# Designs tried in a protein design run: peptides against a protein of PDB entry 8OXM. Part 249

Target 1, 371 residues: chain A of PDB entry 8OXM
Amino acid sequence: FKAEFRLAGGVNLPKIIDCVGSDGKERRQLVKGRDDLRQDAVMQQVFQMCNTLLQRNTETRKRKLTICTYKVVPLSQRSGVLEWCTGTVPIGEFLVNNEDGAHKRYRPNDFSAFQCQKKMMEVQKKSFEEKYEVFMDVCQNFQPVFRYFCMEKFLDPAIWFEKRLAYTRSVATSSIVGYILGLGDRHVQNILINEQSAELVHIDLGVAFEQGKILPTPETVPFRLTRDIVDGMGITGVEGVFRRCCEKTMEVMRNSQETLLTIVEVLLYDPLFDWTMNPLKALYLQQRPEDETELHPTLNADDQECKRNLSDIDQSFNKVAERVLMRLQEKLKGVEEGTVLSVGGQVNLLIQQAIDPKNLSRLFPGWKAWV

## One batch from the design tools (peptide; made by RFdiffusion4, then SolubleMPNN)

Design b2_p23_7_s3 (from b2_p23_7, 11 letters changed)
Fold by OpenDDE base, seed 4:
Structure b2_p23_7_s3 (fold): chain B 371 residues (1-371), chain A 23 residues (1-23)
Amino acid sequence: as target 1 above (371 residues)
Amino acid sequence: TEEALKERARKVMENLELALKSE
């Protein structure tokens, strides 16, 4: 390891370290502290399995539909080394960095990311109608710019077009796989984009199996398909390539029902895989920037006194696990709101849910649904 | 049983590692 490290930003201040492998290659590593990287490691294995299913299918293989994976080495329950994808940047850093973010560069007269966040935080406890109105005002004064990512990185028009397609395919695959696994909405710092491939890398997979729906501010979208995510697809938006790639991914997932159910059943009952939402994790995921100072001491409180009565936890856990499995089975059958949908109907519903400003306006303001 | 689930888990993971090694 080199003695120097960089901070990757974000709440946990992950350290980027350079290390030389046994092969003599220098590799950048992300050392996350205080994060349970076991969830990330398990979810990477699930993504690899989804990729195997996608590679076996001719239609998804021809489209190169894959969810990007990274190596995770857990060092402890609260620390690990991620193989940092060299040449990736958080989409949030590209879009809303305070100094040089794309919104500030391309839309200097729009609201700042801070102004948008402030406006949405002011209505956080208000009605859905008030949240929607303020969200629409924010959206009007904070126009999407993520199209410029590919334009800045890929100057050749033919390369630019291919990379925009690679991005669109990556969003489609990760959206549908993420929906099946119940990853829900993703914080803009937890989505990396590869500067060479234009593919997305999802990190910090601590919310799975729709556990985002039981947060204090429940998630209301099946995956992140915000205006900037859509803008990166170019002028066609969600129509054409994205929709078709979602449909083909969903088709493979639905046709792999038994495999996916078996995998998820295994993971849900793995005692080493703490997928359940707990109050501290919920508070951590939806902490206000103002609350960052107070939560640091309480997370060090003694792990000793939760003598969880094993019996009451097992029954509650089993009921939650059964509900997750039932919901996964419904998704894989195309059951949405008690109705059986075709692949196209299901994908259409999910896209409409994900782009609905009413759903987006209800999201936790810290996750920046206007980005 | 939890043990039967763990063993099914192990077999699924082994079959998947085998499938990933055969590509």
Scores: peptide ipSAE 0.010, ipTM 0.420, DockQ to the pose 0.021
Fold by OpenDDE base, seed 2:
Structure b2_p23_7_s3 (fold): chain B 371 residues (1-371), chain A 23 residues (1-23)
Amino acid sequence: as target 1 above (371 residues)
Amino acid sequence: TEEALKERARKVMENLELALKSE
């Protein structure tokens, strides 16, 4: 390890430490000091399996459909080494950085990211109608700019076009795989973009198997397909490449039903994989400004006392696991709202759900659905 | 123990890789 460290941004202020590997290569390591990296490690392995399925299929292999993975080495229950994705930036840092965000640079007369957040926080406890009206006002005064990411990073037009396609394919693959696995908490800080490949890297995989739906403000979208995410695809938006890549990914997932069910079943019943939402985690993910002062994460409370009512917790756990497996089986059969859909029909429904401003307006303000 | 946890996770992963190779 080098003696120098850098602070990464974020609530937990993770330390970036440079280390020399046994291969003599210098690697940046993110040392997270309080996050359970076991969830990230398990989900990275599931992504590798999904990538194997996508590589076996000729149509997905030709399109180079992959979900980006990173190495997670869990060191303890509370510590791990992430191989920091060198040359990645959070999409939120590019878009809505307070000093030099793309929205401020390209749209200086629009609402600030802070003004948008404030407006949505003011209506957080209001009706869905009031949330929708304020969300539409915010969206009108906060226009998407993510198209400029590829334009800033890739000056050659041919490279720019290839990278925009790589981005679009990465969004499609991660969106469908993420939907199948029920990934939540896809806020703008949990999605990194690779500055060289334009591919997305999803981090903080602690909300899986639709556990985002049991948050105090339930998640209402299958994946992040917000206006900036769509703007990064360029003028075609969700049509053409994105839709076709979603359909081909969904086709591979549906045709791999038995494999995916077996994998998820083993993971759901793994006593080491705490995928369940707990109240403290739910409060942490959806902190209000009023709650920031009291929730010092004294996650130092001994894991011992939650062991008490094991029998009733086990029965409730098993029922939740069974529901997760049943819902996964439905998704892999194309069952949506009690109707069996074709791959194209299912992908279309998911796209419509993800872009619906009514669904987006209902999300927790910290998710930043207007970005 | 933390080592027993890592070894159990490794075995789950080996079993998953074996299941994926048997198809």
Scores: peptide ipSAE 0.020, ipTM 0.385, DockQ to the pose 0.022
Fold by OpenDDE base, seed 3:
Structure b2_p23_7_s3 (fold): chain B 371 residues (1-371), chain A 23 residues (1-23)
Amino acid sequence: as target 1 above (371 residues)
Amino acid sequence: TEEALKERARKVMENLELALKSE
């Protein structure tokens, strides 16, 4: 380990540590504090299994459909070392960095990222109608610019086209796999983009199995398919390559139902894998500026063992786990809102839900649905 | 016991990984 560390941005102030391996290679490592890196480690294993399924299928293999994985070394329940994804940047850092963000560079007359956030925070406690109107005003005055990522990084037109395809495939694969697993908290800092491959790397995998729907402000979209995410795909947007890659990914997931159910069942009943949403985690993910003052750091998570009888906890846990498994089985059968859909019908519904400004306007302002 | 459940889950995951590598 080098004696020097850098702070990465974020609430937990993760430390970037440069480590020299026994091979003499420097590797950047992210040390997250307080996050259960076991959740990330477990979800990376699930992603590796999904990648194996995608590689076995000729149509998904031909398209190179993969979800990007990273190495997680959990040191404890509350500490670990993430191998830092070298050559990646958070999409939020590229898009909405305060000084040099792509929105400010390409759209200098649009609202600032701060103005957008402020407007959406002002209506956070308002009606869905008021949230929708303000969201539409924000969207009108904050136009997408993520197309410029590939244009800045890849000057050769042939390389640019290949990288835009790689990006679109990565969004499709991660969106469908993420939906099947019920992956939440897909804000712009939890999605990295590789500056060389244009592929996405999803980090902070602690909101899984649709636990984002039980947050104080419930998640209303199946995955992140915001205007900038779509703009990065180029002129066809969600049509053509993205839709076809989603359909082919969904087809592999549905055809792998038994394997996916068995994997998730093992994980749901793993007593080391705390996938359940707890009030402290919910408060942390959706903390309001007003709520910062009362979180004394001394609330050891250990003292809110409300001694619910062990039997009632176990029965409630088992009922939640069974509900998650049933919902996963429904998704893998194409059951949406009590209706059995084809792969194309299911993918279409998910795309429509993800791009619906009424769904996007209802998200927590920290998710930045206008980006 | 919680430890026996952990060890069972670990063995099932190892067996699934082995089965996925053997195909």
Scores: peptide ipSAE 0.020, ipTM 0.391, DockQ to the pose 0.021
Fold by OpenDDE base, seed 5:
Structure b2_p23_7_s3 (fold): chain B 371 residues (1-371), chain A 23 residues (1-23)
Amino acid sequence: as target 1 above (371 residues)
Amino acid sequence: TEEALKERARKVMENLELALKSE
């Protein structure tokens, strides 16, 4: 191991370490402290299964629709090592780094990332109408720049075009599979981009099975499809390649209903897989700067096992697991808001929900919906 | 071996926890 480490950003400040293998090869590893990496490990296995389903279908195989996976080595309930995807960067570091983010470089007269965050924090406890108005003002004065990622990394026009397509396909595949699995907490530090492939790597998979909807500020979008995410696709935005790749991914997921339900059922009842949202995790994920002073002491409190009576835990757990399975079955049947939709209808609804400024304005300010 | 990776990872985590307690 090298003595030097880098911070990857995020609340737990995971450290990137360089290690030399016994083969003499340098490998980057992310060392994450205080997080249950078992959730990430389980979700990586689910993504590998989804990739197998996508590879069996001719239309998804031809499009190279895959979710990027990484090796997780859980060490404890609170510690583990991620094989860091060498040559990845958080999209948040590229876009909104305090020193030299792409928004500051390409749009120096726009609002700073700090000004945007401050404006949205000031209205956090306000009405949905006030949140929407301030979000629209922020969006008007903070224009997307993520198109410049591929332009900076890929100077050859033919390579640039191929990488922009790889990016668009990666967003589509991860968005639909993420929706089916109910993946939440898709803030700009939990999504990495590979600087060589332009594919996305989703990390921190601890908010799954729609548990983001029971956060103190509920998640209101099915996946991250914000203005910068769309800008990276180029001039067609969500139309053409993205929409078609979403539809083809959704077709494979819906046609694999029995397999997906069986696997998710086994995972939901795995006693080693704590997918349920607890109050401490909910407070931690949506920590306010005003709450930092009060929560710092409690994060050092021993996990006094909230010995909820084992009997009341089991009955409540089983009811939540059954509800998750029912909702997964609905998604795989195309049941949205009590209506059965075609694949194209369902994908269209999800895209409209994900890009709706009213839904985006209601998200927790830490999610950075204006990016 | 996977065990040798786990033990190295454990030592790195222990050093990281010590470093995070010293900041």
Scores: peptide ipSAE 0.000, ipTM 0.280, DockQ to the pose 0.036

Design b2_p23_7_s4 (from b2_p23_7, 10 letters changed)
Fold by OpenDDE base, seed 1:
Structure b2_p23_7_s4 (fold): chain B 371 residues (1-371), chain A 23 residues (1-23)
Amino acid sequence: as target 1 above (371 residues)
Amino acid sequence: TEKALKERAEKVMKNLELALEKE
């Protein structure tokens, strides 16, 4: 192990450690120190299964619809080694790096990422109307620039066009599968882009099964489809390739209902897979700068008082698991808000929900819905 | 039963993995 580490982007500030193997090869490894990498490992297995379903269907196979997966080696309940996705960068690092972020380079007269965050934090406790007005002002003065990623990396016009299509397909596949699994909104530091393939890699899968809806600031979008995510698709935006790839992915998911339900049911009842939202995890995910000062490490919560009746905990867990399964079944039937939708109708509703500035303005400001 | 669900899903996962190894 080299003594030097770099921080990867992300909410959890995972450490990139350069390891020299016994073979003399340098391997970059991502070390997470506080998160249960078992959740990431289980979600990678679910993504591999979704990829199998997508490869079996002729239309999704022809479109090369896949979710990029990474190898997770859990070392303990709180530590593990991720095989670092070599040749990837966090989208947030490319867009809003303080020194050389694409917004600063291409839009030097726009608001800084810090100014945008400050404005949205100031209205965090305000009405939805005030949040919407400030979000629209932020969006007007912080214009999307993610189109420049493919333009910087792919100078040949034919390669540029192919990579922009690969990006659009990757966003579509991950958005629909992420919706089915209830991953919700994804912080821009937890979305990596491959600098060679233009495909996305989703990391830090600690929020699943719509547990983002029970956060102190509930999620209001089915997946991350912010202005920069859309700008990376080019002039067509969410129309054409993205929409068609979402529909074809959703068709495969809905046609695989029994398989998906059976697998998710087993995962929900696996005693080693803690997918439930706990108060400490919720606080960590939506920590405000004001809340950092009060977390004295003295929550040695003595293990003694959580002898709440085992029967009531088991009943509460079972009710949450049943509700997750019911909601998954609804999604796979196309039931949205009590109405059965076609695949095209369901995908359209999800896209409209994900791009609606009213929904985006209500998200936790720390997740930067204006990026 | 939880055990029967686990065995069914392990079988589904294994059948999916075996299908990936054959393509």
Scores: peptide ipSAE 0.009, ipTM 0.447, DockQ to the pose 0.020
Fold by OpenDDE base, seed 5:
Structure b2_p23_7_s4 (fold): chain B 371 residues (1-371), chain A 23 residues (1-23)
Amino acid sequence: as target 1 above (371 residues)
Amino acid sequence: TEKALKERAEKVMKNLELALEKE
């Protein structure tokens, strides 16, 4: 192991450590806390199952629809290492890095990432109307640049086109699988892109089963489909390849209801898998930069003993687990807002919800909905 | 029971793997 480490970003500031294997190969490792690693490991197993379902279907197999997975290795009772995908970068580091972000390089006359964040923080406690107006002003003065990722990395036009297609397919697969599992906290530091494959790697999987909707600022989108995410798809945006890959992924998920429900039921009742949102986790996920000064880093993992009476915990837990299973069953039946939709109708609704500037303007400013 | 659910999930996963090896 090298003595130096880098921060990967995200809430728990996971440490990237370079290690030399017994084979003499250097490998990057992501070091996280125990509880985060258990949550990530469980969600990786669910993603592997979803990949198995997608490989079984001829139409999804032909399109190479997969969600990228990584290995989790426990180091100790309190820490572990994720096998960091060598040659990945956070989309936020590429787009909005303070020194050399793509927005600054390609759009030097637009608002800075800091100006955008400041404007949205100033309206955080304001009405939905005021948030919408400021979000539209930010979006007008902060134009998408993520198309340049593939243009910088892939100089050959045929390779460039293939990689842009791989990116679009990866966004579609991860968006639909993420929606079915209710995956939240999809900020720009929790989504990596592979510099060789152009596929996305989702990290920090601790907000699942729609627990993002019970945050102090509730999540209002089914997945991340922001302007930069769409810009990476090229001129057709969400139309054509993305929509078709979403529909084919949703068809496989809806045809696999019994399998998905059975596995999620096991995970919801696993005493080692804490998927429930707690007040401390909610506070930590939506900390204001101003509040970082008062929260002493001494939130030791030992203070998670909120002594709720054991009997009231079990009854409340079972009711929440049952509600999660019911909502998962609704999604897999195509039940949205009390109406049964076709696969195309459901995918269309989810795309419209994800790109709606009214929904995007209501998100926590740390999610960076303008990126 | 949680144990019976886990055994059912493991059986479903194994059946999916065996189905992919046959295609």
Scores: peptide ipSAE 0.008, ipTM 0.457, DockQ to the pose 0.018
Fold by OpenDDE base, seed 3:
Structure b2_p23_7_s4 (fold): chain B 371 residues (1-371), chain A 23 residues (1-23)
Amino acid sequence: as target 1 above (371 residues)
Amino acid sequence: TEKALKERAEKVMKNLELALEKE
């Protein structure tokens, strides 16, 4: 370990530590405090299994459809070391950095990222109609710029085209795999982009199995397919390569139903894998700036453990786990809203849900649905 | 039984790890 560390941005102030391995190689490590890195470790194993399924299929292998994985070394339930993905940047840092963000550089007359955030926070407690109107005004005055990521990094036109294709494939694979697993909290800081490969790396995998739908502000989209995410695909947007890669990924997932159900069943009943949403986690994910002042952690340990009888906890947990498995089975059968869809029909529905400005306007403002 | 599910799980995980170590 080097004696120096850097603070990464974010609420938990993760420490970036440069470690020299026994091989003499420097590896950046992210030390997250208070996060359950076991959830990230478990989800990385699930992603590796999904990658194995995708590599076995000729159509997905030929397209190089993979979800990017990273090494997680959990040190405890509340501490661990993430091998920091060297050469990655959060998409939010590229897009909406206050000083040098791509929106400010390419669209200097648009609303600032701060103005957009403020407008959406002002309507957070308002009707869905008022949220939609303000979201549409924000979107009109905050136009997408993520196409410039590949243009800035890849000056050769042939390389640029290949990297834009790699990006589009990465978005498709991670979107469908993420939907099947019910991955939530896909805000712009939880999605990294590799500056050399243009592939996405999803981090902070603690909201899984559709637990984002039980947040105080429910998640209303199956994955992040916001205007900047789409703009990075270029002129075809969600059509052509993205749609075909989603369909091929979904086909492999549906054909692997028994394997995926068996894997998820094991994880849901692992007593070390706390995938359930709890009130403290919900508060942490959707904390308002106004609520920061009163949470002095009065570590008064005397908050009544409502000793819900161990039997009632176990029965309630088992019923939630069964519902998650049933919903996973439905997704893998193409059952959406009680209707059985083809792979193309299911993928189309998911794309429409993800790009619908009515769904996007209902998200928590911290998710930044206008980016 | 929960124990039989756990043993089946550990066996599936171990077989997957062994398959990943061979590539």
Scores: peptide ipSAE 0.010, ipTM 0.402, DockQ to the pose 0.021
Fold by OpenDDE base, seed 4:
Structure b2_p23_7_s4 (fold): chain B 371 residues (1-371), chain A 23 residues (1-23)
Amino acid sequence: as target 1 above (371 residues)
Amino acid sequence: TEKALKERAEKVMKNLELALEKE
């Protein structure tokens, strides 16, 4: 390991360290010091399995539909090394971090990311109508700029076009796989973009199996398809390549129902895989910047053996696991709101839900649904 | 049983790994 480290952005201050492998290759490693990387490791295995299913299908293989994976080496229950994808940047860093964010560079007269967040935090406890109105005002004064990512990185028009397609395919694959696995909305710092491939890498997979719906501010979108995510697809937005890639991914997922159910069933009953949302995790995921100062001491409170009274926790756990499996089976059958949809109908519903400003306005302001 | 699910998982994972090694 090199003695120098860089801080990656984010609440956990992950350390980027350079290491030389036994093969003599330098690799960047992200050391997360407080995240349970076991969940990330398990979800990477599930993504590899989804990639295998996608690679076996001729239509998804021809489209190169894959969810990007990374190596996770858990070092402890709360620490691990991610093989940091060299040449990736968080989309949030590109868009809204620092004075050099793309929003500030391309839209200097728009609201700052801080002003947007402040406005949405002020209405966090208000009605859905008030949240919607303020969200629309924020959106009007914070116009999407993510199209410029590919334009800045790929100066050749043919390469730019190919990379924009690669991005669009990556968003489609990760959106549908993420929906099937119940990853929900993804914080902008938890989506990396590869500066060479334009593919997305999803990190910090601590919310799965729709556990985001039981957060204090429940998620209201099936996946992140915010205005900047859509803007990166170019002028066609969600229409054409994105929609078709979603449909082809969903088709493979639905045709792989038995395999996916078997995999998820196993993971849900794995005692080492803590997928269940707990109050501390919920508080951490939806912590306000104002609350950051108070929780730092309490997360160091002793591993008091909460002697899980085995019997009552098992019954509640089993009921949650069964509900997750039933909902997964519904998704894989195309059952939405009690109606069986075609692949195209299901994908259309999911896209409409994901882009609906009413759904976006109801998200936790910390997740920046206007970005 | 949790044990039978785990064995079935390991078998599915191992079959998928073996399928990935053959492509």
Scores: peptide ipSAE 0.010, ipTM 0.430, DockQ to the pose 0.021

